# Peptides against a protein of PDB entry 6PSE, part 140

Target 1, 78 residues: chain A of PDB entry 6PSE
Amino acid sequence: PSEEEEYARLVMEAQPEWLRAEVKRLSHELAETTREKIQAAEYGLAVLEEKHQLKLQFEELEVDYEAIRSEMEQLKEA

## One batch from the design tools (peptide; made by RFdiffusion4, then SolubleMPNN)

Design b2_p27_8_s4 (from b2_p27_8, 13 letters changed)
Fold by OpenDDE base, seed 5:
Order: C-alpha cells, then structure tokens, then sequence
Structure b2_p27_8_s4 (fold): chain B 78 residues (1-78), chain C 78 residues (1-78), chain A 27 residues (1-27)
C-alpha cells in the first residue's frame, strides 16, 4: 500500500486521542506553512519591484547611450 | 472565549467522525498551501536571476557609456 | 531599495523552502 493509503487507514482506525493530536500537528504545520507562503509572496513582490526599478534605469541609460553614440558617429563621419 | 479557545474546546469534545473529517480538511489545506509556498519560492528565485542578469547588462552598458562620454568630453575640450 | 544583504537573505529564504521540500521528498 502507498503511504497515502496507509495514512488513510491509520486515520480511519485511530483513537480520538491520536486524532486530536493529529489535528493539532496539522494545524501547527498549516499555520507555519501559511506564514512562509505569505513571506515568500512579500519577498517576491519586493524583488519584482527592484527588478522593475532597475529596468527603468537601464532603459534611461540606453536612451542616453544611443544619443551619445549617434552624436559620436556623426562626428566620425564628418 | 477566543476563536482559538473555542476551536480547542471543539477538538477536545469532538466525535471521531468529526476529527477524521478535520484531519482530512487540514491535510488538504496543508498540501495546497505547501504547493503555493513552493511555487512562490521558485518564482522568487527566477525573478532574482532575471534581476541579476539585468544588473550585469546594466553594468556593461554603464562601462560603454562612460567610455563614450569620456571620449566625447575629450573632443569638446580640444 | 533592497540592499545586497537583504537580497541574499531573500534568496536564502527561497532556497531554504525548496531544500526542505526536496529533503522531505527524499526521506
């Protein structure tokens, strides 16, 4: 039997004391996992914002670079 | 009583059938939340890598820009 | 803006999540 099937069987055959302990365990793990998920989402958003700001700076520099490059090219052709 | 205290009381007084259902519910929520947490982490790492690549490109462009800027400034001062 | 140290901590946080999950699957 798979672990899932064995676990399902355990749950079906378990005494109330075990079930209460399992509810407590799962509740704790769920709370922790939820906090981590939320934190991951917050960090992800922060990194996205950083990337966006960097992209804007990059695009601005590209414009400035192309302007100077074009001016330099004109000087070389004269 | 707080919701937590009420829930704790419910768990302590619950019948095995309710407890089994609660274990199933919590297991399902934990599995979903875990998947979401993992996805958030994977996505976050991907964005970090994209930001890193963009930073490298930006730094390369800065070097090129400063080179041209310096050359142009020398031409203007001559 | 985030400092390099903050970014490193964020990366470590993400990696830790994935590492724990990988370890759990391997057990």
Amino acid sequence: as target 1 above (78 residues)
Amino acid sequence: as target 1 above (78 residues)
Amino acid sequence: SLSEEELERIEEFFRAILEREAAERAA
Scores: peptide ipSAE 0.602, ipTM 0.874, DockQ to the pose 0.974
Fold by OpenDDE base, seed 4:
Structure b2_p27_8_s4 (fold): chain B 78 residues (1-78), chain C 78 residues (1-78), chain A 27 residues (1-27)
Amino acid sequence: as target 1 above (78 residues)
Amino acid sequence: as target 1 above (78 residues)
Amino acid sequence: SLSEEELERIEEFFRAILEREAAERAA
């Protein structure tokens, strides 16, 4: 049997004391995992913002670069 | 009583059938939350990599820009 | 803006999540 099937069988055959303990365990793990998920999401957003700011700076530099490039080309052709 | 205290009391007074259902519920939520956490981490790393690549491109453009700027300055001074 | 050190910590946080998951799957 798969581990999942074995676990399911254990739960079905378990005594109330074990079940209460398992509920407590799972509740704790869920709370911790949820906190980590939230933190990961927050960090992800922060990084996205950083990337966005960098992108804006890059695009601004591209504009400036093309301006100078164009001016340079004109000077060389004159 | 706090919601947590009320829940704790419910768990302590619950019948096995309810407890088994609660284990099932919590297990499911934990699995989903875990998957979401992992996904968040994967996406976060991807964004970091994208930012890194963008930074490299930005730095390259800065070099090119300064080269043209310098050449332009020399032409204008001549 | 985030400092490079902060970004490194964030990266480490993400990696730690994935590493733990990989370890759990291997167990």
Scores: peptide ipSAE 0.602, ipTM 0.875, DockQ to the pose 0.964
Fold by OpenDDE base, seed 3:
Structure b2_p27_8_s4 (fold): chain B 78 residues (1-78), chain C 78 residues (1-78), chain A 27 residues (1-27)
Amino acid sequence: as target 1 above (78 residues)
Amino acid sequence: as target 1 above (78 residues)
Amino acid sequence: SLSEEELERIEEFFRAILEREAAERAA
């Protein structure tokens, strides 16, 4: 039998005391996992914002670079 | 009573059939939340990599910009 | 703005999530 089938059988044959303990265990794991998920989302947003700021800086530098490049080209052609 | 206290009381007074259903519900929610947590982590790593690549491109452009700026400055001083 | 150290910690956090999950699946 698979572990899943064995677990299912355990749940079906379990006494109320075990079931209550399992509810408590699962509730705890769910709370912890939820907290980690939320933290991961918050970190993801922070990194996205950093990337966005860097992109804006990059685009600004591109504009400045093209301005100088164009000026240099004009000077070479004159 | 708080919702938590009410839930705790429900668990304590619940019949085995309800407890088994609750184990099933919590197991399902845990599985879903775990999947979402993993997805958040994968997404976060992807954004970090994108930011890293953007940073490298930015640094390369800075080098190119400074090279042209320096050349322009030399031409103005000559 | 995030420091390099903060970014490293964030990356480690994400990696730890994935590594733990991989270990659990392999068990």
Scores: peptide ipSAE 0.601, ipTM 0.874, DockQ to the pose 0.981
Fold by OpenDDE base, seed 1:
Structure b2_p27_8_s4 (fold): chain B 78 residues (1-78), chain C 78 residues (1-78), chain A 27 residues (1-27)
Amino acid sequence: as target 1 above (78 residues)
Amino acid sequence: as target 1 above (78 residues)
Amino acid sequence: SLSEEELERIEEFFRAILEREAAERAA
């Protein structure tokens, strides 16, 4: 049997004391995993915001660069 | 009693059928939450890499911009 | 704005999640 099938059998045959302990274990792991998931999402959003700000700065610099490049090109052609 | 204390009491007084259902519920939620946490981490790393590439492009443009700016400033001062 | 050190910590946090999961799957 797969580990999943073996675990399912264990749950079905388990005594209430084991089941209560398993509920406690799973609740603890779920709480920790949920906290890490939330933290990962918050960090992801922070990095996205940093990338967005950098993109805006890059686009602004591109505009300024093209303006100076164009002016310099006009001076060289004159 | 707090919701946590009420839940703890429910677990302690629950019948095996309820406990098995709760193990199933918690196992399912843990699996989903774990998958979402992993996906958030993978996505976060991808955004970090994109930001890094954008930063390199930005720094290269800054160097080119400063070169033209300096040349233009020299022409204006002459 | 996040410092480079903060960004490195965030990257390490994400990597740690994935490395732990990979280790758990291999066990």
Scores: peptide ipSAE 0.602, ipTM 0.874, DockQ to the pose 0.974

## One batch from the design tools (peptide; made by RFdiffusion4, then SolubleMPNN)

Design b2_p28_1_s1 (from b2_p28_1, 13 letters changed)
Fold by OpenDDE base, seed 2:
Structure b2_p28_1_s1 (fold): chain B 78 residues (1-78), chain C 78 residues (1-78), chain A 28 residues (1-28)
Amino acid sequence: as target 1 above (78 residues)
Amino acid sequence: as target 1 above (78 residues)
Amino acid sequence: MLSDEELREYLERLLEEGKRRLEELEAR
């Protein structure tokens, strides 16, 4: 049997004491995984903000670049 | 009693059927939370890659900008 | 593929739900 099937059998045949312990274990693991989810979300949001700031800087540089390009073109034409 | 105290009492006094159901519920929630964690991480990595590409573009533009700035300075000095 | 705004909303939801659930779990 697969590990999943074996686990399912254990749950079905388990005594209350084991089941209570398993509830406790799962609750703990769920808490840890939830913390990790929170961290992943926080990190993702931070990266999104960083990308946004970089995009703004890029757009500013594009404007400056076009300004200089235009000025240079004018100088060459004069 | 708080909800937590009531829950603790339920776990301690529950019949095997309730405990099995709770194990199943917690297992399901753990699986879902794990999937969400993974998904958040994957999205975060994608944004990181986008930010990296944007950074490369920004650096290229900086080089081009400095080149034009230098050329313009030379033209003004001549 | 999610837009940045959609992703932000998704992550914010996950964050909020996660924090709430974590508080519930830790209170036990």
Scores: peptide ipSAE 0.692, ipTM 0.897, DockQ to the pose 0.927
Fold by OpenDDE base, seed 1:
Structure b2_p28_1_s1 (fold): chain B 78 residues (1-78), chain C 78 residues (1-78), chain A 28 residues (1-28)
Amino acid sequence: as target 1 above (78 residues)
Amino acid sequence: as target 1 above (78 residues)
Amino acid sequence: MLSDEELREYLERLLEEGKRRLEELEAR
Protein backbone atom coordinates (compact mmCIF):
# COMPACT_ATOMS: atom_id res chain seq x y z
CA PRO B 1 0.00 0.00 0.00
CA SER B 2 1.21 3.49 -0.83
CA GLU B 3 1.78 6.02 1.93
CA GLU B 4 -1.22 7.86 0.55
CA GLU B 5 -3.41 4.78 0.90
CA GLU B 6 -2.14 4.19 4.41
CA TYR B 7 -2.84 7.79 5.35
CA ALA B 8 -6.31 7.58 3.85
CA ARG B 9 -7.00 4.48 5.92
CA LEU B 10 -5.71 6.20 9.03
CA VAL B 11 -8.05 9.15 8.44
CA MET B 12 -11.01 6.84 7.85
CA GLU B 13 -10.36 4.84 11.01
CA ALA B 14 -9.33 7.77 13.21
CA GLN B 15 -11.16 8.89 16.32
CA PRO B 16 -12.49 12.46 16.56
CA GLU B 17 -9.62 13.48 18.85
CA TRP B 18 -7.03 12.44 16.27
CA LEU B 19 -8.99 14.15 13.50
CA ARG B 20 -9.15 17.42 15.46
CA ALA B 21 -5.41 17.24 16.04
CA GLU B 22 -4.85 16.57 12.34
CA VAL B 23 -6.99 19.59 11.38
CA LYS B 24 -4.85 21.71 13.69
CA ARG B 25 -1.60 20.26 12.28
CA LEU B 26 -2.67 20.78 8.67
CA SER B 27 -3.87 24.32 9.40
CA HIS B 28 -0.48 25.15 10.87
CA GLU B 29 1.45 23.61 7.97
CA LEU B 30 -0.82 25.39 5.50
CA ALA B 31 -0.14 28.72 7.20
CA GLU B 32 3.63 28.12 7.11
CA THR B 33 3.58 27.01 3.48
CA THR B 34 1.41 30.02 2.61
CA ARG B 35 3.98 32.33 4.23
CA GLU B 36 6.71 30.66 2.17
CA LYS B 37 4.64 31.06 -1.00
CA ILE B 38 4.13 34.75 -0.24
CA GLN B 39 7.86 35.18 0.32
CA ALA B 40 8.70 33.37 -2.92
CA ALA B 41 6.27 35.60 -4.82
CA GLU B 42 7.69 38.77 -3.25
CA TYR B 43 11.26 37.75 -4.08
CA GLY B 44 10.30 36.86 -7.64
CA LEU B 45 8.61 40.22 -8.16
CA ALA B 46 11.63 42.04 -6.76
CA VAL B 47 14.02 40.21 -9.10
CA LEU B 48 11.74 40.93 -12.06
CA GLU B 49 11.85 44.62 -11.22
CA GLU B 50 15.64 44.53 -10.87
CA LYS B 51 15.97 42.81 -14.23
CA HIS B 52 13.67 45.39 -15.80
CA GLN B 53 15.72 48.28 -14.42
CA LEU B 54 18.93 46.64 -15.61
CA LYS B 55 17.44 46.18 -19.07
CA LEU B 56 16.54 49.88 -19.22
CA GLN B 57 20.08 50.82 -18.23
CA PHE B 58 21.48 48.43 -20.83
CA GLU B 59 19.31 49.91 -23.57
CA GLU B 60 20.35 53.43 -22.57
CA LEU B 61 24.01 52.45 -22.77
CA GLU B 62 23.45 50.87 -26.18
CA VAL B 63 22.02 54.16 -27.45
CA ASP B 64 24.97 56.11 -26.08
CA TYR B 65 27.41 53.58 -27.52
CA GLU B 66 25.90 53.80 -31.00
CA ALA B 67 25.97 57.59 -30.83
CA ILE B 68 29.69 57.62 -30.08
CA ARG B 69 30.36 54.91 -32.67
CA SER B 70 28.58 56.97 -35.31
CA GLU B 71 30.43 60.14 -34.37
CA MET B 72 33.75 58.30 -34.45
CA GLU B 73 32.98 56.89 -37.89
CA GLN B 74 32.26 60.41 -39.15
CA LEU B 75 35.54 61.71 -37.75
CA LYS B 76 37.53 58.86 -39.30
CA GLU B 77 35.94 59.40 -42.71
CA ALA B 78 36.75 63.15 -42.72
CA PRO C 1 -17.18 35.74 19.00
CA SER C 2 -14.27 35.97 16.57
CA GLU C 3 -14.20 33.85 13.44
CA GLU C 4 -11.36 31.99 15.11
CA GLU C 5 -13.50 31.15 18.11
CA GLU C 6 -16.37 30.11 15.87
CA TYR C 7 -14.12 27.85 13.80
CA ALA C 8 -12.59 26.38 16.94
CA ARG C 9 -16.07 25.65 18.25
CA LEU C 10 -17.06 24.10 14.93
CA VAL C 11 -14.03 21.79 15.02
CA MET C 12 -14.69 20.83 18.62
CA GLU C 13 -18.38 20.10 18.04
CA ALA C 14 -18.00 18.55 14.57
CA GLN C 15 -18.92 14.99 13.71
CA PRO C 16 -16.21 12.64 12.43
CA GLU C 17 -17.56 12.95 8.87
CA TRP C 18 -17.08 16.72 8.90
CA LEU C 19 -13.62 16.37 10.41
CA ARG C 20 -12.57 13.87 7.74
CA ALA C 21 -13.83 16.23 5.06
CA GLU C 22 -11.90 19.10 6.64
CA VAL C 23 -8.71 17.00 6.76
CA LYS C 24 -9.18 16.20 3.08
CA ARG C 25 -9.82 19.86 2.20
CA LEU C 26 -6.79 21.09 4.12
CA SER C 27 -4.56 18.35 2.68
CA HIS C 28 -5.59 19.30 -0.84
CA GLU C 29 -5.04 23.00 -0.19
CA LEU C 30 -1.64 22.26 1.36
CA ALA C 31 -0.60 20.28 -1.71
CA GLU C 32 -1.70 23.07 -4.05
CA THR C 33 -0.02 25.77 -1.98
CA THR C 34 3.18 23.72 -1.88
CA ARG C 35 3.13 23.31 -5.66
CA GLU C 36 2.62 27.05 -6.13
CA LYS C 37 5.47 27.82 -3.73
CA ILE C 38 7.81 25.51 -5.63
CA GLN C 39 6.76 26.91 -9.00
CA ALA C 40 7.25 30.49 -7.81
CA ALA C 41 10.72 29.57 -6.55
CA GLU C 42 11.63 27.94 -9.88
CA TYR C 43 10.47 30.96 -11.86
CA GLY C 44 12.34 33.27 -9.51
CA LEU C 45 15.56 31.32 -10.04
CA ALA C 46 15.11 31.48 -13.81
CA VAL C 47 14.71 35.27 -13.66
CA LEU C 48 17.78 35.51 -11.45
CA GLU C 49 19.78 33.66 -14.09
CA GLU C 50 18.45 35.95 -16.82
CA LYS C 51 19.37 38.99 -14.74
CA HIS C 52 22.87 37.59 -14.22
CA GLN C 53 23.36 37.06 -17.96
CA LEU C 54 22.08 40.57 -18.65
CA LYS C 55 24.52 41.95 -16.07
CA LEU C 56 27.42 40.23 -17.82
CA GLN C 57 26.36 41.71 -21.15
CA PHE C 58 26.00 45.13 -19.55
CA GLU C 59 29.50 44.98 -18.09
CA GLU C 60 30.92 43.94 -21.46
CA LEU C 61 29.21 46.88 -23.14
CA GLU C 62 30.54 49.23 -20.46
CA VAL C 63 34.08 48.11 -21.27
CA ASP C 64 33.53 48.62 -25.00
CA TYR C 65 31.91 52.01 -24.38
CA GLU C 66 34.84 53.26 -22.31
CA ALA C 67 37.27 52.06 -24.97
CA ILE C 68 35.48 54.03 -27.70
CA ARG C 69 35.06 57.05 -25.41
CA SER C 70 38.80 57.07 -24.76
CA GLU C 71 39.64 56.71 -28.45
CA MET C 72 37.20 59.51 -29.30
CA GLU C 73 38.82 61.78 -26.73
CA GLN C 74 42.24 61.10 -28.26
CA LEU C 75 41.00 61.91 -31.75
CA LYS C 76 39.39 65.17 -30.62
CA GLU C 77 42.56 66.30 -28.85
CA ALA C 78 44.71 65.74 -31.98
CA MET A 1 8.39 29.58 -20.41
CA LEU A 2 6.29 32.46 -19.14
CA SER A 3 6.98 35.96 -20.38
CA ASP A 4 8.00 38.52 -17.79
CA GLU A 5 4.51 39.99 -17.89
CA GLU A 6 2.85 36.60 -17.49
CA LEU A 7 5.19 35.80 -14.63
CA ARG A 8 4.48 39.14 -12.97
CA GLU A 9 0.75 38.49 -13.17
CA TYR A 10 1.21 34.98 -11.82
CA LEU A 11 3.33 36.11 -8.89
CA GLU A 12 1.00 39.01 -8.08
CA ARG A 13 -1.91 36.59 -8.01
CA LEU A 14 -0.04 34.21 -5.73
CA LEU A 15 0.94 37.07 -3.46
CA GLU A 16 -2.57 38.48 -3.16
CA GLU A 17 -4.24 35.11 -2.71
CA GLY A 18 -1.58 34.05 -0.24
CA LYS A 19 -1.96 37.16 1.89
CA ARG A 20 -5.73 36.80 1.96
CA ARG A 21 -5.57 33.14 2.89
CA LEU A 22 -2.90 33.70 5.52
CA GLU A 23 -5.07 36.34 7.17
CA GLU A 24 -7.94 33.86 7.26
CA LEU A 25 -5.77 31.14 8.76
CA GLU A 26 -4.18 33.40 11.35
CA ALA A 27 -7.60 34.70 12.34
CA ARG A 28 -8.48 31.17 13.38
Scores: peptide ipSAE 0.692, ipTM 0.897, DockQ to the pose 0.927; fails the geometry check
Fold by OpenDDE base, seed 3:
Structure b2_p28_1_s1 (fold): chain B 78 residues (1-78), chain C 78 residues (1-78), chain A 28 residues (1-28)
Amino acid sequence: as target 1 above (78 residues)
Amino acid sequence: as target 1 above (78 residues)
Amino acid sequence: MLSDEELREYLERLLEEGKRRLEELEAR
């Protein structure tokens, strides 16, 4: 049988004491996993913000670059 | 009693059928939460890669900008 | 592939839902 089938059998045949312990274990693990999900989401949002700031800096540099390129072209054509 | 105390009481006094249902519910929720955590992490990594590529483009533009700036300075000083 | 805006909305939702659920779990 698969691990899932074996686990299902354990749950079906388990005594209340084991089931209560399993509820406690799963609740704890769910809380930890939820905390990790929260952290992953927070980190993702932070990186998105950093990327956005970098994009703004890049666009600013593009403007400056085109300005100096244009000035250079004017100097060469004069 | 607090919600914690009430839930604890429910678990302590629950019949095996309720406990099995709770184990199933918590297991399902844990699986979903885990999937969401993983997906959030994957998206975060993708954004990190995009940010890295943007950083490389930014650095290339900085080099090009400094090259034009230097050429401009030479033209003005000549 | 999600746009940055779609991803932001997704992550914000996950964050909100996660915080709410964590609070519920810790209140137990």
Scores: peptide ipSAE 0.692, ipTM 0.897, DockQ to the pose 0.959
Fold by OpenDDE base, seed 4:
Structure b2_p28_1_s1 (fold): chain B 78 residues (1-78), chain C 78 residues (1-78), chain A 28 residues (1-28)
Amino acid sequence: as target 1 above (78 residues)
Amino acid sequence: as target 1 above (78 residues)
Amino acid sequence: MLSDEELREYLERLLEEGKRRLEELEAR
């Protein structure tokens, strides 16, 4: 049988003491995994914000660049 | 009593059938939370890559901008 | 691929749900 099937059998045949311990174990593991999920979300949001700020800076630089480029081009054509 | 105290009491006094159901519930929630964690991490990495590419473009533009700015400044000073 | 806005909404949801659930779990 698969590990999943074996685990299912264990749960089905387990005594209350084992089951209570398993509830505690799973609750702890769930808390840890939830914390990791929170961290992943926080990091993702931070990177999104960083990318957004970088994009704004890039767009500002593009405007400035085009202004100078245009002025330079006009001077060269004159 | 708090919900947590009530839950603790439930776990301690619960019949095997309830405990098995709780193990199943927690296992399912753990699997789902794990999937969400992984997905968030994957999206975060994708955004990091996008930010990196944007950074490279920004740095290229900075170089070009400084070149034109410098040339323009030289022309104005002459 | 999700848009930045869609991703933001997704991550904010995960964050909020996660924090709430973590509080519940740690209070036990």
Scores: peptide ipSAE 0.692, ipTM 0.898, DockQ to the pose 0.915

Design b2_p28_1_s2 (from b2_p28_1, 15 letters changed)
Fold by OpenDDE base, seed 2:
Structure b2_p28_1_s2 (fold): chain B 78 residues (1-78), chain C 78 residues (1-78), chain A 28 residues (1-28)
Amino acid sequence: as target 1 above (78 residues)
Amino acid sequence: as target 1 above (78 residues)
Amino acid sequence: MLSDEELRELLERLLAEGRRKAAELEAR
């Protein structure tokens, strides 16, 4: 039997005391996992913002680079 | 009584059928929340990699820009 | 592949849902 089937059997055959303990355990794990999900989402959003700022800086540098390249090309042609 | 106290009382007084249903519910929520946590983490890592690649491109452009700036400065001084 | 905007919306949704769920769990 799969672990899932074994767990399902355990739940079906469990006494109320075990079930209450399992509810407590699952509630604790759910709270912890929820906190971790929040942290992962917050971190992802922060990195996304950092990438966006870097992209803007890159685009500004591209403009400056093309300007100086064009100026230099004009100087060489004169 | 607080919602926490009411829930605690419900768990303590609940029949096995309710407890089994609650274990099933919490297990489902935990699985879903875990999946979402992993998904958020994976996407965060992908964005981090994209940011890193963009940073490398930015640094390469900075080198090229400084090279042209230096060359142009030399041409203007000659 | 998700766009940055789609990813932002996804993460914001996950964050909002997570905060709501955390609050619900703390109230229990």
Scores: peptide ipSAE 0.558, ipTM 0.878, DockQ to the pose 0.968
Fold by OpenDDE base, seed 1:
Structure b2_p28_1_s2 (fold): chain B 78 residues (1-78), chain C 78 residues (1-78), chain A 28 residues (1-28)
Amino acid sequence: as target 1 above (78 residues)
Amino acid sequence: as target 1 above (78 residues)
Amino acid sequence: MLSDEELRELLERLLAEGRRKAAELEAR
């Protein structure tokens, strides 16, 4: 049987003491995983903001670069 | 009693049928939360890679900009 | 591939859902 089927059988045949322990275990794992999900989402949003700020800086530098490049090109061609 | 105390009492006094249902509920929530955590982490890593590539492009442009800026400054001061 | 806006909306939903769920679990 698959692990899922074996686990399902275990749950169905388990005594109340095991079931209470399993509820406690699952509650703990759910709390931990929920915190990790929150952290992953917060980190992703922070990286998105950093990428956005970097893109704005890049675009500003491109404008400044093209201005100087154009001026320099005109001086070299004159 | 607090919600924590009430839930603790419910778990301690619950019949096996309720406990099995609670295990099933918590297992489902854990699986869903785990998938969402993984998804958030994967997308965060993808954005991080995009930011890294953008930063490399930005640094390359900074080098080129400073080279032209320096040359232009020398021409203006001469 | 998700746009930055689509990804932002997804992450904001996941964050909001996570915070709600965390609060529910902590209240137990």
Scores: peptide ipSAE 0.560, ipTM 0.878, DockQ to the pose 0.957
Fold by OpenDDE base, seed 3:
Structure b2_p28_1_s2 (fold): chain B 78 residues (1-78), chain C 78 residues (1-78), chain A 28 residues (1-28)
Amino acid sequence: as target 1 above (78 residues)
Amino acid sequence: as target 1 above (78 residues)
Amino acid sequence: MLSDEELRELLERLLAEGRRKAAELEAR
């Protein structure tokens, strides 16, 4: 049987004391995992914004670079 | 009593059938939340890597830009 | 592969849902 099937069997055969302990354990893990999900989402959004700002700066520099490169090329060919 | 105290009392007084249903509910929510956390983390890492590569490209372009700017400045002042 | 806009929307949804669920769990 899969681990899921084995766990399901364990839950079906468990005494109330074990079930209460399992509810407490799962509630705690759910709260912790929810907090971690929030943190991961917040971090991802922050990095995405930083990447966007860097992309804008890079594109501005590319425009300035091509302008100077073109002017320099004209001077060298004259 | 707080909602936490009421829930704790509910768990303590609950029949095995209710407890099994609650374990199943919490297990499902935990699995879903865990998947979402992992997904958010993976995407965050991918964006972080993209930002890093963009930063390297930006720094390389800055070096090239300053070289041309300096050469152009010398030509204009001569 | 998600676009930056699609990724933003996904992360914003996950964040909003997470905050709601965290508040529900803390209220217990």
Scores: peptide ipSAE 0.558, ipTM 0.878, DockQ to the pose 0.948; fails the geometry check
Fold by OpenDDE base, seed 4:
Structure b2_p28_1_s2 (fold): chain B 78 residues (1-78), chain C 78 residues (1-78), chain A 28 residues (1-28)
Amino acid sequence: as target 1 above (78 residues)
Amino acid sequence: as target 1 above (78 residues)
Amino acid sequence: MLSDEELRELLERLLAEGRRKAAELEAR
């Protein structure tokens, strides 16, 4: 049987003491995983904001660059 | 009693049927939360890579911009 | 591939859900 089927059987046949321990274990793992999910989401949002700010700076520099490039080209052609 | 104390009492006094249902519920929530954590992490890494590529492009443009700016400044001073 | 806005919405949802769940678990 698959690990999932074996686990399901274990849960079905388990005594209350084991089940209470399993509830405690799963609650702990859920709390930990929830914290990790929150951290992953916060990190992702932070990186996304950083990328956005960098994009804005890049676009501003592109405008400035094209202005100077155009002026330089005009001077070279004159 | 606090909700925590009430939940603890419930787990202690619960019948096997309730405990099995709670194990199933917690297992499901853990699986979903784990999937969401992984998804958030994967997207965060993708954005991080995009930001890195953008940073490289920005740095290249800065070099080009400073080169033209310097050349223009020299022409204006001459 | 998700747009930046779609990704932001996803992450904000996950964050909000996570915080809610964390609070619920702490209250237990």
Scores: peptide ipSAE 0.557, ipTM 0.878, DockQ to the pose 0.965

Design b2_p28_1_s3 (from b2_p28_1, 14 letters changed)
Fold by OpenDDE base, seed 2:
Structure b2_p28_1_s3 (fold): chain B 78 residues (1-78), chain C 78 residues (1-78), chain A 28 residues (1-28)
Amino acid sequence: as target 1 above (78 residues)
Amino acid sequence: as target 1 above (78 residues)
Amino acid sequence: MLSDEELREYLERLLEEGKRREEELAAR
């Protein structure tokens, strides 16, 4: 049987004491995993913001670059 | 009693059928939360990669910009 | 692939849901 099937059988045949312990275990793991999910989301949002700021800086530099490029071209042609 | 105390009492006094249902519920929530955590992490990594590529482009543009700026300065002084 | 805006909304939802669940779990 798969581990899932074995676990399902265990749950089905388990005594209340084991079940209570399992509820406690799962609750703990859920709490930890929830915290990790929150952290992952917060981190992702932070990186998105950083990327956005970098993009704005890049676009500003592109404008400045094109301005100088254009001026350079004009000077060379004069 | 607090909700925590009430829940603890419920778990302690619950019949096996309720406990099995609670194990199932918590297992499901844990699986979903885990999936969401993983997905958030994967997206975060993707954004990090995009940010990295953007940074490389930005740095390349900075080099090009400084080159043109320097050349422009030389032309104006000649 | 999600756009940045879609991803932002997704992550914000996850964050909000996560915080709510964390509070619920802590209250238990």
Scores: peptide ipSAE 0.629, ipTM 0.886, DockQ to the pose 0.962
Fold by OpenDDE base, seed 4:
Structure b2_p28_1_s3 (fold): chain B 78 residues (1-78), chain C 78 residues (1-78), chain A 28 residues (1-28)
Amino acid sequence: as target 1 above (78 residues)
Amino acid sequence: as target 1 above (78 residues)
Amino acid sequence: MLSDEELREYLERLLEEGKRREEELAAR
């Protein structure tokens, strides 16, 4: 039997005291995992924003670079 | 009584059938939340990699831009 | 691969859902 099947059997055969303890355990783990999920989402959003700001800066620099490049090219061709 | 106190009382007074159902519910929520956390982390890592590549490109462009800017400035001052 | 916008929407949903669940769990 898989671990999942064994766990399911344990739950089915468990006494109330074990079940109450398991509810407490799972509630705790769920709270921790939820906090971690929130944190992961917040970090992801922050990185996305940073990437976006960097992209804007990059695009501005590209415009400025092409302007100077073009001017320089014109001077060299004259 | 707070909702927490009421829930605690419910768990303490609950029959095995309710407790088994609660274990099942919490297990499901935990599995789902865990999957979401992992997925968020994976996406976050991908964005970090993209941001890093963009930063490298930006830094390269900055070098090229400053080179041309400096050359143009020298020409204008001459 | 998700677009940046799709990813933003996904993460915002996760964040909102997570905060709601956290509040629900804390209220117990």
Scores: peptide ipSAE 0.630, ipTM 0.887, DockQ to the pose 0.954; fails the geometry check
Fold by OpenDDE base, seed 3:
Structure b2_p28_1_s3 (fold): chain B 78 residues (1-78), chain C 78 residues (1-78), chain A 28 residues (1-28)
Amino acid sequence: as target 1 above (78 residues)
Amino acid sequence: as target 1 above (78 residues)
Amino acid sequence: MLSDEELREYLERLLEEGKRREEELAAR
């Protein structure tokens, strides 16, 4: 039997005291996991914003680089 | 009584059938929340890697830019 | 692979859903 099937059997055969303890355990784990999901989403959004800002800086530098490259080419051709 | 106190009372006074149903519900919610947490973390790591690659490209462009800037300065001083 | 915009929308949705669930759990 799979672990899931064994767990299902345990739940079906469990006494009320065990079931109450399991409800408490699962509630706690769900609360913690929910908090961790929120934190993961917030962190991902922050990194996306940082990447976006870096991309803008990169594009600005590309413009400046092409400007100097063009000026350099003009000076070398003169 | 707070909703938390009422829920606690419900759990304490509940029959095994209700408790088993609650365990099943909480287990399902925990599984879904865990999947979402993991997926959010994986996406966050992917964006972090993309940001890192972009930073490396930016630093390479900065080096090239400074090289041309320096050469330009030398040409203008000559 | 999700675009940055698609990923942003996904993460924002997860964040909103997570906060709602957190509030629901806190109310229990």
Scores: peptide ipSAE 0.627, ipTM 0.886, DockQ to the pose 0.973
Fold by OpenDDE base, seed 5:
Structure b2_p28_1_s3 (fold): chain B 78 residues (1-78), chain C 78 residues (1-78), chain A 28 residues (1-28)
Amino acid sequence: as target 1 above (78 residues)
Amino acid sequence: as target 1 above (78 residues)
Amino acid sequence: MLSDEELREYLERLLEEGKRREEELAAR
């Protein structure tokens, strides 16, 4: 039997005392996991913002680089 | 009575059928929340890698830009 | 692969839902 089947059997055959304890356990784990999910989402959003800012800086530098490159090319061709 | 007290009372006074249903509900929510947490973490890591690669490209462009800028400055000062 | 905007929307949704659930759980 799979662990899932064993767990399902346990839940089905369990006494109310065990079920109440399981509700408490699951509620606690859900709260903890929810907090971790929130944290993961916040970190992801922060990194996205950092990447976005870096991308803007990179694009600005590319424009400046092409301007100087073009000017240099014009000087060399003159 | 607070919702917490009401829920606690409900759990304490509930029949096994309700408790089994609550275990099932909480298990489902926990599984879903866990999946979402993991997915958020994976996406966050992917963005971190993208940001890192972008940073390397940015630093390389900065070096190239400074080289051209310096050369241009030397030409203008000559 | 999600675009940055799609990922932003996804993460914002997760964050909002998570906070809501956290509040609901704290109230219980």
Scores: peptide ipSAE 0.629, ipTM 0.886, DockQ to the pose 0.956

